# Ledger of designs, part 27: peptides against a protein of PDB entry 2V3S

Target 1, 95 residues: chain A of PDB entry 2V3S
Amino acid sequence: PISLVLRLRNSKKELNDIRFEFTPGRDTAEGVSQELISAGLVDGRDLVIVAANLQKIVEEPQSNRSVTFKLASGVEGSDIPDDGKLIGFAQLSIS

## One batch from the design tools (peptide; made by RFdiffusion4, then SolubleMPNN)

Design b2_p13_8_s4 (from b2_p13_8, 4 letters changed)
Fold by OpenDDE base, seed 4:
Structure b2_p13_8_s4 (fold): chain B 95 residues (1-95), chain A 13 residues (1-13)
Amino acid sequence: as target 1 above (95 residues)
Amino acid sequence: MVDRSRFVVLPAA
């Protein structure tokens, strides 16, 4: 299995690391993304972008060690998006 | 269908 970390801010704007495993052939990027949403860890509006980037990192984990992407939920928020501070952005990386 | 994934949430370093 691939050990991953999703770094993003919670509802209190606190930065957290979400650790999880992904098993190719058993897990799917969209399925795991849906689980993240069901667990209240990812906003439902971010399903597409999270799934796309999760797919990117798991298809070539040796080459794609980290990906940072803009959240749809952050665009309409009160805070100005900032990839350096992960405001309106999230980061997936290989653990 | 939902995959089998367990999430561990930790404060980021």
Scores: peptide ipSAE 0.701, ipTM 0.899, DockQ to the pose 0.669
Fold by OpenDDE base, seed 1:
Structure b2_p13_8_s4 (fold): chain B 95 residues (1-95), chain A 13 residues (1-13)
Amino acid sequence: as target 1 above (95 residues)
Amino acid sequence: MVDRSRFVVLPAA
């Protein structure tokens, strides 16, 4: 399996690392993303973007060691999106 | 169907 980390700010704006494994051929990017949402770890509005980037990183984990992407839920937030501070952005990486 | 994955949440270093 592929060991991944999703770095994302929680509702308290605290930055957390969500560690999980992804097994190609058994897991799907959308399925795992839906599980993240069900667990309350990802906003439901971010299903598409999380799934897309999860798919990207698991397709070529050797080349895509880290991907940072803009969250749909962050666009209308009170804070200005900033990829450096991961405000309105999340990061997926290979652990 | 939702995939059953185990998530471990830790404060980012």
Scores: peptide ipSAE 0.701, ipTM 0.899, DockQ to the pose 0.671
Fold by OpenDDE base, seed 5:
Structure b2_p13_8_s4 (fold): chain B 95 residues (1-95), chain A 13 residues (1-13)
Amino acid sequence: as target 1 above (95 residues)
Amino acid sequence: MVDRSRFVVLPAA
């Protein structure tokens, strides 16, 4: 399996690392993304972007060691999005 | 389809 980390700010704006495994052939990017949402770890509005980037990183983990992407939920927030501070952005990386 | 996964949440280093 591929060991991944999703770095994302919680509702208190605290940056957390969400560790999980992804098994190619068994798991799907959309399925795991749905599970993240069901677990309350990702906003439902971010399904598409999380799934897309999860797919990107798992298809070639050696080439795509880290991906940072803009959250749909972040655009609707009060804080100005900032990829460097991961405000309105999240980051997926290989553990 | 929802894939079942176990997530571990920790403060970012």
Scores: peptide ipSAE 0.701, ipTM 0.899, DockQ to the pose 0.653
Fold by OpenDDE base, seed 2:
Structure b2_p13_8_s4 (fold): chain B 95 residues (1-95), chain A 13 residues (1-13)
Amino acid sequence: as target 1 above (95 residues)
Amino acid sequence: MVDRSRFVVLPAA
């Protein structure tokens, strides 16, 4: 399996690392993204962007070691998005 | 609903 980390700010704006494994052929980017949402770890509005970037990193984990992407939920927030501070952004990386 | 969570949440270093 592929060991991944999703770095994302929680509802208290605290930065956390969400560690998880992804098994190609068994798991799907869409499915795991839905699990993240069901667990309350990702906003439902971010399903598409999380799934897209998860797919990107798992299809070529050796080439795509880290991907940072803009959250749909962040655009509608009060804070100005900032990829450096991961405000309105999340980061997926290979462990 | 997820029966068993595959996720481990830790404060980012």
Scores: peptide ipSAE 0.701, ipTM 0.899, DockQ to the pose 0.845

## One batch from the design tools (peptide; made by RFdiffusion4, then SolubleMPNN)

Design b2_p14_1_s1 (from b2_p14_1, 6 letters changed)
Fold by OpenDDE base, seed 5:
Structure b2_p14_1_s1 (fold): chain B 95 residues (1-95), chain A 14 residues (1-14)
Amino acid sequence: as target 1 above (95 residues)
Amino acid sequence: SAAEERGFEVIPVE
């Protein structure tokens, strides 16, 4: 399996790492993204972008060691999006 | 929790 970390801010704007494994052929980017949402770890509005980037990293984990992407939920937030501070952005990386 | 069942581990960074 692929060991991944999803780094993003929670509802209190605190940065957290979400560690999980992804098994190609068993897991799907869409499915895991839905599980993250169901677990309350990802905003439902971010399903599409999380799934897209999760797919990107798992299909080429050797080359795509880290991907940072803009959250749909961040656009509607009060803070100005900032990829460096992961404000309105999240990051997926290979452990 | 759903996260625990799936195997999601939440770790504070800051």
Scores: peptide ipSAE 0.717, ipTM 0.910, DockQ to the pose 0.670
Fold by OpenDDE base, seed 2:
Order: structure tokens, then C-alpha cells, then sequence
Structure b2_p14_1_s1 (fold): chain B 95 residues (1-95), chain A 14 residues (1-14)
């Protein structure tokens, strides 16, 4: 399996790493993204962007070691999006 | 929890 880390801020704006494994052929980017949402770890509005980037990283894990992307949930928030601080952004990486 | 069942491990960074 592919060992992944999703780094993003929780509802308290605390930065956390979410570690998980992705098994090609068994897991799907869409499915795992839905599980992240169901677990309360990802905002439901971010399904599309998380799934897209998860697919990107798992299809070529050796080439796409890390991807940082803008969250839909961060656009309408009070905080100004900042990719460096991962405010309104999340990062997926191969661990 | 659902996260634990799936194998999501949450680790504080800051």
C-alpha cells in the first residue's frame, strides 16, 4: 500500500497530519475522500479537490511526492488563505 | 471511531 499524509488544519485551526494507507485496486480516491469526510477530518465541501489531488498523488507516487491545494471550505472563511501556513490549503504527501 | 476503523491516524503538528 501507499503510505500517505494529509496535512490540514482542524476546526480549531490546529495543524494536524492524518496518516493513512491507500491500496491501489482496492481503494479509490473518491472513496477514501468520502471516508475522510465521514470521519469528520475533511469538510464535505472539499470532496472534489481532495479526491482530485489524492488521485494525482496515488497514480504517480514517485513523481508526485507532495501536492498542496486550495480548499473550497477555506474560500469563504474569515481567514485569508495562505499556502505557506496551510490556511485554506491542505497538503498531501507520500510518507 | 470511524477514523480508527479506517486507519486514519491523526497526529498534531503544532
Amino acid sequence: as target 1 above (95 residues)
Amino acid sequence: SAAEERGFEVIPVE
Scores: peptide ipSAE 0.718, ipTM 0.910, DockQ to the pose 0.681
Fold by OpenDDE base, seed 4:
Parts: structure tokens; C-alpha cells; sequence
Structure b2_p14_1_s1 (fold): chain B 95 residues (1-95), chain A 14 residues (1-14)
């Protein structure tokens, strides 16, 4: 399996790492993204962008070691999006 | 929890 870390801020704006494994052929980017949402770890509005970037990293994990992407849920928030501080952004990486 | 069942481990970043 592929060991992944999703770094993003929770509802209290605290930065957290979410560690999980992805098994190609059993897991799908869409499915795992839905599970993250169901667990309350990802906003439902971010399904598409999380799934797209999860697919990108798992299709070639040795080359795509890290991807940072803008969250749909962060666009209308009170805080100005900032990729450096991961405000309105999330990061997926290979652990 | 659903997260625990799936194997999601949440770790605060220092």
C-alpha cells in the first residue's frame, strides 16, 4: 500500500496531518475522498479537488511526492487563501 | 469512529 499524509486545517483552523494508506486496485481516489468527508475530515465541497489530486499522487507516487491544491471550501471563507500557510489549501504527500 | 475504522490517523502539526 501507499502511505499518504493529507495536511489541512480543521474547523478550528488548526493544522493537522491525516495519515492513511491507499491500496491500488482496491481503493479509488473518489472512494477514499468520500470516506474522508464521511469521517468529517474533509469538507463535502472539496470532493472533486481532493479526488483529483489524490488520483494524481497515487498514479505515480515516486514522482509526485507532494501536491498542494486550493480548496473550494476556502474560497468563500473569512480568511484570505494562502498556499504557504495552507489557508484554503491542502497538501497531499507520500510519507 | 468512521476515521478509526478506515484507518485515518489524525496528528496535530507542531
Amino acid sequence: as target 1 above (95 residues)
Amino acid sequence: SAAEERGFEVIPVE
Scores: peptide ipSAE 0.718, ipTM 0.910, DockQ to the pose 0.698
Fold by OpenDDE base, seed 3:
Parts: sequence; C-alpha cells; structure tokens
Structure b2_p14_1_s1 (fold): chain B 95 residues (1-95), chain A 14 residues (1-14)
Amino acid sequence: as target 1 above (95 residues)
Amino acid sequence: SAAEERGFEVIPVE
C-alpha cells in the first residue's frame, strides 16, 4: 500500500495531518475522497479537487512526492487563500 | 468511529 498524508486546516483553522494508506486495485481516488468527506475531514465541495490530486499522486508516487491544490471551499471564505500557509489550500504527500 | 476503522489518523501539526 501507499502511505499518504493529507495536510489540511480544520474548521478552527488549525493545521492537521491526516495519515492513511491507499491500496491500488482495491481503493479508488473517488472512493477514498468520499470517505474523507463522510468522516468530516474534507468539505463536500472539495470532492472533485481532492479526488483529482489523489489520483495524480497514486498514479506516479515516485515522481509526484507532494501536490498542493486550491480548495473550492476556500475561494469565498473570509481568509485570503495562501498556498504557503495552506489557507484555502491542501497538500497531499507520500509519507 | 468510521474514520478509525478506515484508518484515518488525525495528528495536529505544531
């Protein structure tokens, strides 16, 4: 399995790492993204972008060690998006 | 929880 970390700010704007494993052939990017949403760890509006980037990293984990992406849920929030501070952005990386 | 069963571990970043 592939060991992954999703770094994301929670509703209190606190930065957290979400560690999990992805097994190619058993798991799907769409399925795991839906599970993250169901667990209350990812906003439902971010399904598409999370799934797309999860697919990217698991396809070529040796080449794509880290991907940072803009969240749909952060576009119209009170805070100005910032990829360096992960405000309105999330990061997926190989553990 | 469902998250724990799936294997999602949440860790605060200092």
Scores: peptide ipSAE 0.716, ipTM 0.909, DockQ to the pose 0.695

Design b2_p14_1_s2 (from b2_p14_1, 7 letters changed)
Fold by OpenDDE base, seed 4:
Structure b2_p14_1_s2 (fold): chain B 95 residues (1-95), chain A 14 residues (1-14)
Amino acid sequence: as target 1 above (95 residues)
Amino acid sequence: SRAEERNFEVIPVE
């Protein structure tokens, strides 16, 4: 399995690392993204962007070691998006 | 927790 970390801010604006494994052929990017949402760890509005970037990193983990992407939920939030502070942005990386 | 049941480990970043 591939060991991954999703770094993003929770509802309290606190930065957290979410560690999880992804098994190619058994897991899908969309499925795992849906589980993240069901667990309350990702906003439902971010399904598409999280799934797209998760797919990108797991298809070539040796080449795509880290990806940072803009959240749809961040656009509608009260805070101004900032990729440097991961405000309205999230980061996926290979452990 | 739901996160643990789905094998998500949440770790605060210091």
Scores: peptide ipSAE 0.677, ipTM 0.890, DockQ to the pose 0.654
Fold by OpenDDE base, seed 2:
Structure b2_p14_1_s2 (fold): chain B 95 residues (1-95), chain A 14 residues (1-14)
Amino acid sequence: as target 1 above (95 residues)
Amino acid sequence: SRAEERNFEVIPVE
């Protein structure tokens, strides 16, 4: 399996690393993203963007060691998005 | 927790 880390701020704006495994052929990017949402770790509005970037990193893990992407949920927030501080952004990386 | 049941490990970044 591929060991991944999703770095994302929670509802209290606290930065957390979410570690999980992805098994190609058994797991799907959308399926795992839906599990993240069901667990309350990802906003439902971010299903598409999380799934897209998860797919990107798992299909070429040697080339895509880390990806940072804009969250749909962050656009509607009161805070100004900032990729450096991961405000309105999340980061997926290979562990 | 639900996250643990789904095999997600949540670790605060300090």
Scores: peptide ipSAE 0.678, ipTM 0.890, DockQ to the pose 0.644
Fold by OpenDDE base, seed 3:
Structure b2_p14_1_s2 (fold): chain B 95 residues (1-95), chain A 14 residues (1-14)
Amino acid sequence: as target 1 above (95 residues)
Amino acid sequence: SRAEERNFEVIPVE
């Protein structure tokens, strides 16, 4: 399996790493993204962008070691999006 | 929980 880390801020704006495994051929990017949402770790509005970037990283994990992407849930938030601070952004990386 | 089934481990960074 591929060991991954999803780094993003929780509802209290605290930065957390979410570690999990992805098994190609058994897991799907959309399926795991749905599990993240069901676990309350990702906003439901971010299903598409999380799934797209998860797919990107697992299809070529040797080349795509890290991807940072804009969250749909962060666009209308009070804070100005900032990829460096991961405000309105999240990051997926190979552990 | 579903998080336990997938084994989502949440670790504070800051």
Scores: peptide ipSAE 0.678, ipTM 0.891, DockQ to the pose 0.745
Fold by OpenDDE base, seed 1:
Structure b2_p14_1_s2 (fold): chain B 95 residues (1-95), chain A 14 residues (1-14)
Amino acid sequence: as target 1 above (95 residues)
Amino acid sequence: SRAEERNFEVIPVE
């Protein structure tokens, strides 16, 4: 399995690392993304973007060691999106 | 927690 870390801010704006495994051929990017949402760890509005980037990183984990992407949930938020502070952005990386 | 059941380990960074 691929060991991944999703770094993003929770509802209290606290930055957290979410560690999880992804097994190619068994897991799907969309399926794992849905579980993240069901667990309350990802906003439901971010299903598409999280799944897309999860797919990207698991396709080529050796070349795509880290991907940072804009969250749909961050666009209309009170905070101005900032990829450096991961405000309105999340980061997936290989553990 | 549900996160634990799905093997999501949540670790505070900052």
Scores: peptide ipSAE 0.678, ipTM 0.890, DockQ to the pose 0.643

Design b2_p14_1_s3 (from b2_p14_1, 7 letters changed)
Fold by OpenDDE base, seed 2:
Structure b2_p14_1_s3 (fold): chain B 95 residues (1-95), chain A 14 residues (1-14)
Amino acid sequence: as target 1 above (95 residues)
Amino acid sequence: SAAERRNFEVIPVK
C-alpha cells in the first residue's frame, strides 16, 4: 500500500498530519476521501478537491511526492487563504 | 463496525 499524509488545519485551526494507507486496485480516491469526511477529518464541501488530488498523487506517486490545494471550505471561511501557512489549503504527500 | 473502518492516525504538528 501507499503511505500518505494529509496535512490540514482542524476546526480549532490547529495543523495536523493525518496518516493513512491507500491500496491501488482496492481503494478509490473518492472512496477514501469519503471516509475522511465520515471520520470528521475533512469538510464535506472538500470532497471533490480532496478526491482529485488524492487521485493525482496515487496515480503517479513517484512523480507527485507532494501536492498542495485550495479547500472549498476555506474559501467560505473568515480567514484569508494562505498556501504557505495552509490556511484554506491542504497538503497531501507520500510518507 | 469500527474494526472495519480505515485507520486514520492524527498527529499534531508543532
Scores: peptide ipSAE 0.707, ipTM 0.900, DockQ to the pose 0.676
Fold by OpenDDE base, seed 3:
Structure b2_p14_1_s3 (fold): chain B 95 residues (1-95), chain A 14 residues (1-14)
Amino acid sequence: as target 1 above (95 residues)
Amino acid sequence: SAAERRNFEVIPVK
């Protein structure tokens, strides 16, 4: 399996690393993204962008070591999006 | 079920 880390701010704006595994051929990017949402770790509005970037990193994990992406849930927030501070952004990386 | 649940470990970034 591929060991991944999703770095994301919670509802209290605290930055957390979420560690999980992905098994190619058994798991799907959309399926695991839905599990993240069901666990209350990702906003449902971010299904598409999380799934797209999860697919990107697992299809070539040796080349795509890290991907940072803009969250749909962050656009409507009061805070100005910032990829460096991961405000309105999240990051997936190979553990 | 517990057997079907994926493990997500949440760790605060200091």
Scores: peptide ipSAE 0.707, ipTM 0.900, DockQ to the pose 0.659
Fold by OpenDDE base, seed 5:
Parts: sequence; C-alpha cells; structure tokens
Structure b2_p14_1_s3 (fold): chain B 95 residues (1-95), chain A 14 residues (1-14)
Amino acid sequence: as target 1 above (95 residues)
Amino acid sequence: SAAERRNFEVIPVK
C-alpha cells in the first residue's frame, strides 16, 4: 500500500498530519476522500478537491511526492488563504 | 461500528 499524509488545519486552526494507507486496485480516491469526511477530518465541501489531488498523487507517487491544494471550505473563511502556512490549503504527501 | 473503518492516525504538527 501507499503510505500518505494529509496535512491540514482543524477547526481550531491547528495543523495536523493525518496518516493513512491507500491500496491501488482496492481503494479509490473518491472513496477514501469520503472516508476522511466521514471521520470528521475533512470538510464535506472539500470532497472534490481532496479526491482530485489524492488521485493525482496515487497515480504517480514517485513523480508526485507532494501536492498542495486550495480548500473550498477555506475560501469563505475570514483568514486570507496562504499555501505556505496551509491556511485555506491542505497538503498530501507520500510518507 | 456497523462498518469497517480505515485507520486515520492524527498527529499534531509542531
């Protein structure tokens, strides 16, 4: 399986790494993204963007070691989005 | 739980 880390801020604006595995052929990017949402770790509004980037990283894990993407849930927030600080952004990376 | 759950390990970042 592919060992992944999803780094994003929680509701308290605290940065956390979410470690999980992805097994090609068994798991799907959308399915795992739904599981992240069901676990309360990802906002439901971010399903599309998380799934898209998860798909990107798992299809070519050697080339796409890390991907940073803008969260839909962060756009309406009071804080100005910042990919460097992962404000309104999240990052997926290969462990 | 009713369904098998994937393991998500949450680790605070310094």
Scores: peptide ipSAE 0.707, ipTM 0.900, DockQ to the pose 0.646
Fold by OpenDDE base, seed 1:
Structure b2_p14_1_s3 (fold): chain B 95 residues (1-95), chain A 14 residues (1-14)
Amino acid sequence: as target 1 above (95 residues)
Amino acid sequence: SAAERRNFEVIPVK
């Protein structure tokens, strides 16, 4: 399996690393993204963008060691999105 | 059940 880390801020704006495994051929990017949402770790509005970037990183984990992407849930928030601070952004990386 | 759920380990970043 591929060991991944999803770094993003929680509802308290605290930055956390979420570690999990992805098994190609068994797991799907959309399925795991749905599990993240069900676990309360990802906003439901971010299903599409998380799934897209999860797919990107697992299809070529050697080349795509890290991807940072804009969250749909962060667009209308009070805080101005900032990819450097991961405000309105999340990061997926290979552990 | 816990066995049916994917393990997500949440670690604070400081």
Scores: peptide ipSAE 0.707, ipTM 0.900, DockQ to the pose 0.665

Design b2_p14_1_s4 (from b2_p14_1, 6 letters changed)
Fold by OpenDDE base, seed 5:
Structure b2_p14_1_s4 (fold): chain B 95 residues (1-95), chain A 14 residues (1-14)
Amino acid sequence: as target 1 above (95 residues)
Amino acid sequence: SAAEERGFEVIPVK
C-alpha cells in the first residue's frame, strides 16, 4: 500500500496531518475522498479537488511526492488563501 | 469513529 499524509487545517484553523494508506486496485481516489468527508476530516465541497489530487499522487507516487491544491471551501473562507501556509489549501504527500 | 475504522490517523502539526 501507499502511505499518504493529507495536511490541512481543521475548523479551528489548526494544521493537522491525516495519515492513511491507499491500496491500488482496492481503494479509489473518489472512495477514499468520500471516506475522508464522512469522517469529518474534509469539507464536502472539496470532494472533487481532493479526489483529483489523490488520484494524481497515487498513480505516480514515485514522481508526485507532494501535491498542494486549492480547496473550494477555502475560497468561501474569511482568510486569504495562501499555499505556503496552507490557508485555503491542502497538501497530499507520500510519507 | 469512522476515521478510526478506516485507518485515518490525525496528528496535530506543532
Scores: peptide ipSAE 0.724, ipTM 0.913, DockQ to the pose 0.713
Fold by OpenDDE base, seed 4:
Structure b2_p14_1_s4 (fold): chain B 95 residues (1-95), chain A 14 residues (1-14)
Amino acid sequence: as target 1 above (95 residues)
Amino acid sequence: SAAEERGFEVIPVK
């Protein structure tokens, strides 16, 4: 399995790492993204962008060691999006 | 929890 870390801020704006494994052929980017949402760890509005970037990293995990992407849920927030501080952004990486 | 069942481990970043 592929060991992954999703770094993003929770509802209290605290930065957290979410560690999980992805098994190619059993897991799908769409499915795992839905599970993250169901667990309350990802906003439902971010399904598409999380799934797209999860697919990108798992298709070539040795080449795509880290991807940072803008969250749909962060666009209308009170805080100005900032990729460096991961405000309105999330990061997926290979652990 | 659903997270625990799936195997999601949440770790605060210092």
Scores: peptide ipSAE 0.723, ipTM 0.913, DockQ to the pose 0.699
Fold by OpenDDE base, seed 3:
Structure b2_p14_1_s4 (fold): chain B 95 residues (1-95), chain A 14 residues (1-14)
Amino acid sequence: as target 1 above (95 residues)
Amino acid sequence: SAAEERGFEVIPVK
């Protein structure tokens, strides 16, 4: 399995790492993204972008060690998006 | 929880 970390700010704007494993052939990017949403760890509006980037990293884990992406849920929030501070952005990386 | 069963571990970043 592939060991992954999703770094994301929670509703209190606190930064957290979400560690999990992805097994190619058993798991799907769409399925795992839906599970993250169901667990209350990812906003439902971010399904598409999370799934797309999860697919990217698991397809070529040796080449794509880290991906940072803009969240749909952060576009019209009170805070100005910032990829360096992960405000309105999330990061997926190989553990 | 469902998250724990799936294997999602949440760790605060200092």
Scores: peptide ipSAE 0.723, ipTM 0.912, DockQ to the pose 0.695
Fold by OpenDDE base, seed 1:
Structure b2_p14_1_s4 (fold): chain B 95 residues (1-95), chain A 14 residues (1-14)
Amino acid sequence: as target 1 above (95 residues)
Amino acid sequence: SAAEERGFEVIPVK
């Protein structure tokens, strides 16, 4: 399995790491993304972008060690999106 | 929790 970390801010704007394993051939990027949403860890509006980037990192984990991406949920927020501060952005990385 | 059942571990970043 691939050990991953999803770093993103919660509703209180606090940065958290969500650690989890992804097993190719058993898990799917779409499925795990839906589980993250169901667990209340990812905003439902971010299904597409999270799944796309999760797919990217798991298809070539040795090359794609980290990916940072813009969240759909962050666009309408009060804070201006900032990839350096992970405001309106999230990061997936290989643990 | 749903997160625990799936194996999602949430760790605050200081």
Scores: peptide ipSAE 0.724, ipTM 0.914, DockQ to the pose 0.686

Design b2_p14_2_s1 (from b2_p14_2, 5 letters changed)
Fold by OpenDDE base, seed 4:
Formats: structure tokens, C-alpha cells, sequence
Structure b2_p14_2_s1 (fold): chain B 95 residues (1-95), chain A 14 residues (1-14)
């Protein structure tokens, strides 16, 4: 399996690393993204973008060691989006 | 399940 880390800010605006595995052929990007949402770790509005980027990283994990992407849930938040600070952005990386 | 494990981690971290 592929070992991944999802880095994103929680409701307290604190950075958290969520570690999980992805098994090609058994898991799907959308399915795992839905599990992240069900666990309360990802906003439901971000299903599409999380799944798209999860698919990107797992299809070529040796080339795509890290991907940072804009969250739909962060666009209308109180803080200005910033990819460097992961405000309104999340990051997936290979652990 | 993975979902349960993720939820447990989320509860600890959030």
C-alpha cells in the first residue's frame, strides 16, 4: 500500500497531519476521500478536489511526492487563502 | 475499518 499524509488545518486553524494508506486496485480516490469526510477530517464541499488530487498522487507516487491544492471550503472563509501557510489549501504527500 | 481509524485520529487531533 501507499502511505500518505494529508496536511490541513482543523477547526481551530491548527495544522494536522492525517496518516492513511491507499491500496491501488482495492481503494478508489473518491472512496477514500468520502471516508475522510465521514471521519470529519475533510469538508464535504472538498470531495471533488481531494479526490482529484488523491488520484493524481497515487497514480504516480514516485513522481508526485507532494501535491498542494485549493479547497472549495476555504474560498469564503474568514482568512485569506495562502498555499504557503495552508490556509484554504491542503497538502497530500507520500510518507 | 479505515474510516473508524481516521475518525479516531481526527478526534485526537481536532
Amino acid sequence: as target 1 above (95 residues)
Amino acid sequence: SRAERLKALGEKLN
Scores: peptide ipSAE 0.129, ipTM 0.762, DockQ to the pose 0.721
Fold by OpenDDE base, seed 3:
Structure b2_p14_2_s1 (fold): chain B 95 residues (1-95), chain A 14 residues (1-14)
Amino acid sequence: as target 1 above (95 residues)
Amino acid sequence: SRAERLKALGEKLN
């Protein structure tokens, strides 16, 4: 399996790392993304973008060691999105 | 479930 880390800010705006495994051929990007949402770790509005980027990293994990992407849930928030600070952005990386 | 494992493996960085 592929060992991954999802880095994003929680409801208190604190950075968290969420570690999980992805098994190609058994797991799907959308399925795992839905599990992240079910766990309360990802906003449901971010299903599409998380799934797309998870698919990107797992299809070529040797080349795509890290991907940072804009969250739909962060666009209309009070804080201005910032990829460097992961405000309104999340990051997936190979562990 | 993986969802439960995901939640349990959450780690604060700061």
Scores: peptide ipSAE 0.172, ipTM 0.765, DockQ to the pose 0.347
Fold by OpenDDE base, seed 5:
Structure b2_p14_2_s1 (fold): chain B 95 residues (1-95), chain A 14 residues (1-14)
Amino acid sequence: as target 1 above (95 residues)
Amino acid sequence: SRAERLKALGEKLN
């Protein structure tokens, strides 16, 4: 399995790392993304972007060791999106 | 479920 870390800010704007495994052929990017949402770790509005980037990283984990992407849920937030600070952005990376 | 494990394994940074 592929060991991944999802880094994003929680509801208190604190950075969290969420570790999980992805098994190609068994798991799907959309399915795992749904599980992240069900766990309350990802906003439901971010399903599409999380799934897309999860797919990207798992299809070529040796080449795509880290992906940072803009969250739909962050666009309407009070803070200006910033990929460096992961404000309105999340990051997936290979452990 | 993985969802339950995901929630439990969340780690705060800083």
Scores: peptide ipSAE 0.192, ipTM 0.807, DockQ to the pose 0.370
Fold by OpenDDE base, seed 2:
Structure b2_p14_2_s1 (fold): chain B 95 residues (1-95), chain A 14 residues (1-14)
Amino acid sequence: as target 1 above (95 residues)
Amino acid sequence: SRAERLKALGEKLN
């Protein structure tokens, strides 16, 4: 399996690393993303973007060691999106 | 399961 880390700010705006595995041929990017949402770790509005980037990283884990992407849930927030601070952005990386 | 582990993490982070 592929060991991944999702770096994302929690409800208190604190950065946290969420560690999980992805098994090609068994897991799907959308399925795992839905699990993250069901667990309350990802906003439901971010299903599409999380799944897309999860797919990107697992299809070529050697080339895509880290991907940072803009969250749909961060657009309407009062905080200005910032990829460097992961405000309105999340990051997936290979552990 | 992964789902159970993720749920536990979610509860701790919130």
Scores: peptide ipSAE 0.130, ipTM 0.765, DockQ to the pose 0.908

Design b2_p14_2_s2 (from b2_p14_2, 6 letters changed)
Fold by OpenDDE base, seed 3:
Structure b2_p14_2_s2 (fold): chain B 95 residues (1-95), chain A 14 residues (1-14)
Amino acid sequence: as target 1 above (95 residues)
Amino acid sequence: SRAERLKRLGEELN
């Protein structure tokens, strides 16, 4: 399995690393993304973007060691999106 | 399961 870390801010704006495994052929990017949403770790509005980037990283984990992407849920928030601070952005990386 | 573990984590982080 591929060991991954999803780094993003919670509702308290605290940055957290969420660790999980992904097994190609058994798991799907959308399925795992749904689990993250069901757990309250990812906003439901971010299903598409999280799944897309999860798919990207797991298809070539040796090449795509880290991907940072803009969250749909962060676009209309009170804070200005900032990829460096992961405000309105999240990051997936290989553990 | 992964889902249950993530759920527990979500409860802690929120």
Scores: peptide ipSAE 0.801, ipTM 0.968, DockQ to the pose 0.912
Fold by OpenDDE base, seed 2:
Structure b2_p14_2_s2 (fold): chain B 95 residues (1-95), chain A 14 residues (1-14)
Amino acid sequence: as target 1 above (95 residues)
Amino acid sequence: SRAERLKRLGEELN
């Protein structure tokens, strides 16, 4: 399995690393993304972007060691999105 | 399961 880390801020704006495994052929990017949403770790509005980037990293894990992407849930927030601080952005990386 | 583990983590982080 592929060991991944999803780094993003929680509702208290605290940065957290969420570790999980992905098994190609058994798991799907959308399925795992839905688990993250069901757990309250990812906003439901971010299903599409999380799934897309998860798919990107697992299809070529050696080439895509890390991907940072804008969250749909962060656009309407009061804080200005900032990829460097992961405000309104999340990051997926190979553990 | 992964889903259950993530659920527990979600409860801790939120």
Scores: peptide ipSAE 0.795, ipTM 0.967, DockQ to the pose 0.915
Fold by OpenDDE base, seed 4:
Structure b2_p14_2_s2 (fold): chain B 95 residues (1-95), chain A 14 residues (1-14)
Amino acid sequence: as target 1 above (95 residues)
Amino acid sequence: SRAERLKRLGEELN
């Protein structure tokens, strides 16, 4: 399995690292993203973007060691999106 | 399961 870390800010604006595994052939990017949402770790509005980037990193984990992407849930937030500070952005990386 | 582990983590991180 591929060991991954999802770094993003929680509802308290605290930066957290969420560790999880992905098994190619058994897991799907959309399925795992839905689990993250069901756990309250990812906003439901971010299903598409999280799944797309999860798929990108697991298809070539040795080439795509880290991906940072804009969250749909961050656009309408009070804070101005900033990829450097992961405000309105999240990051997936290979552990 | 992964889902159960993530749920527990979600309860801790939120």
Scores: peptide ipSAE 0.701, ipTM 0.952, DockQ to the pose 0.897
Fold by OpenDDE base, seed 5:
Structure b2_p14_2_s2 (fold): chain B 95 residues (1-95), chain A 14 residues (1-14)
Amino acid sequence: as target 1 above (95 residues)
Amino acid sequence: SRAERLKRLGEELN
């Protein structure tokens, strides 16, 4: 399985690393993304972008060691989105 | 399961 880390801010704006595994052929990017949403770790509005980037990283984990992407939920926040600070952005990386 | 583990983590982080 592929060991991944999803780094993003919680509701208190604290950065957290969420570790999970992905098994190609058994898991789907959308399915795992839905689990993250169901757990309250990802906003439901971010299903599409999380799934897309999860798919990207798992299809070529050797080449895509890290992907940072803009969250749909972050656009409505009061803070200005910043990929460096992961404000309105999240990051997926290979553990 | 992964889903259950993530759920527990979500409860901790929120």
Scores: peptide ipSAE 0.799, ipTM 0.967, DockQ to the pose 0.889

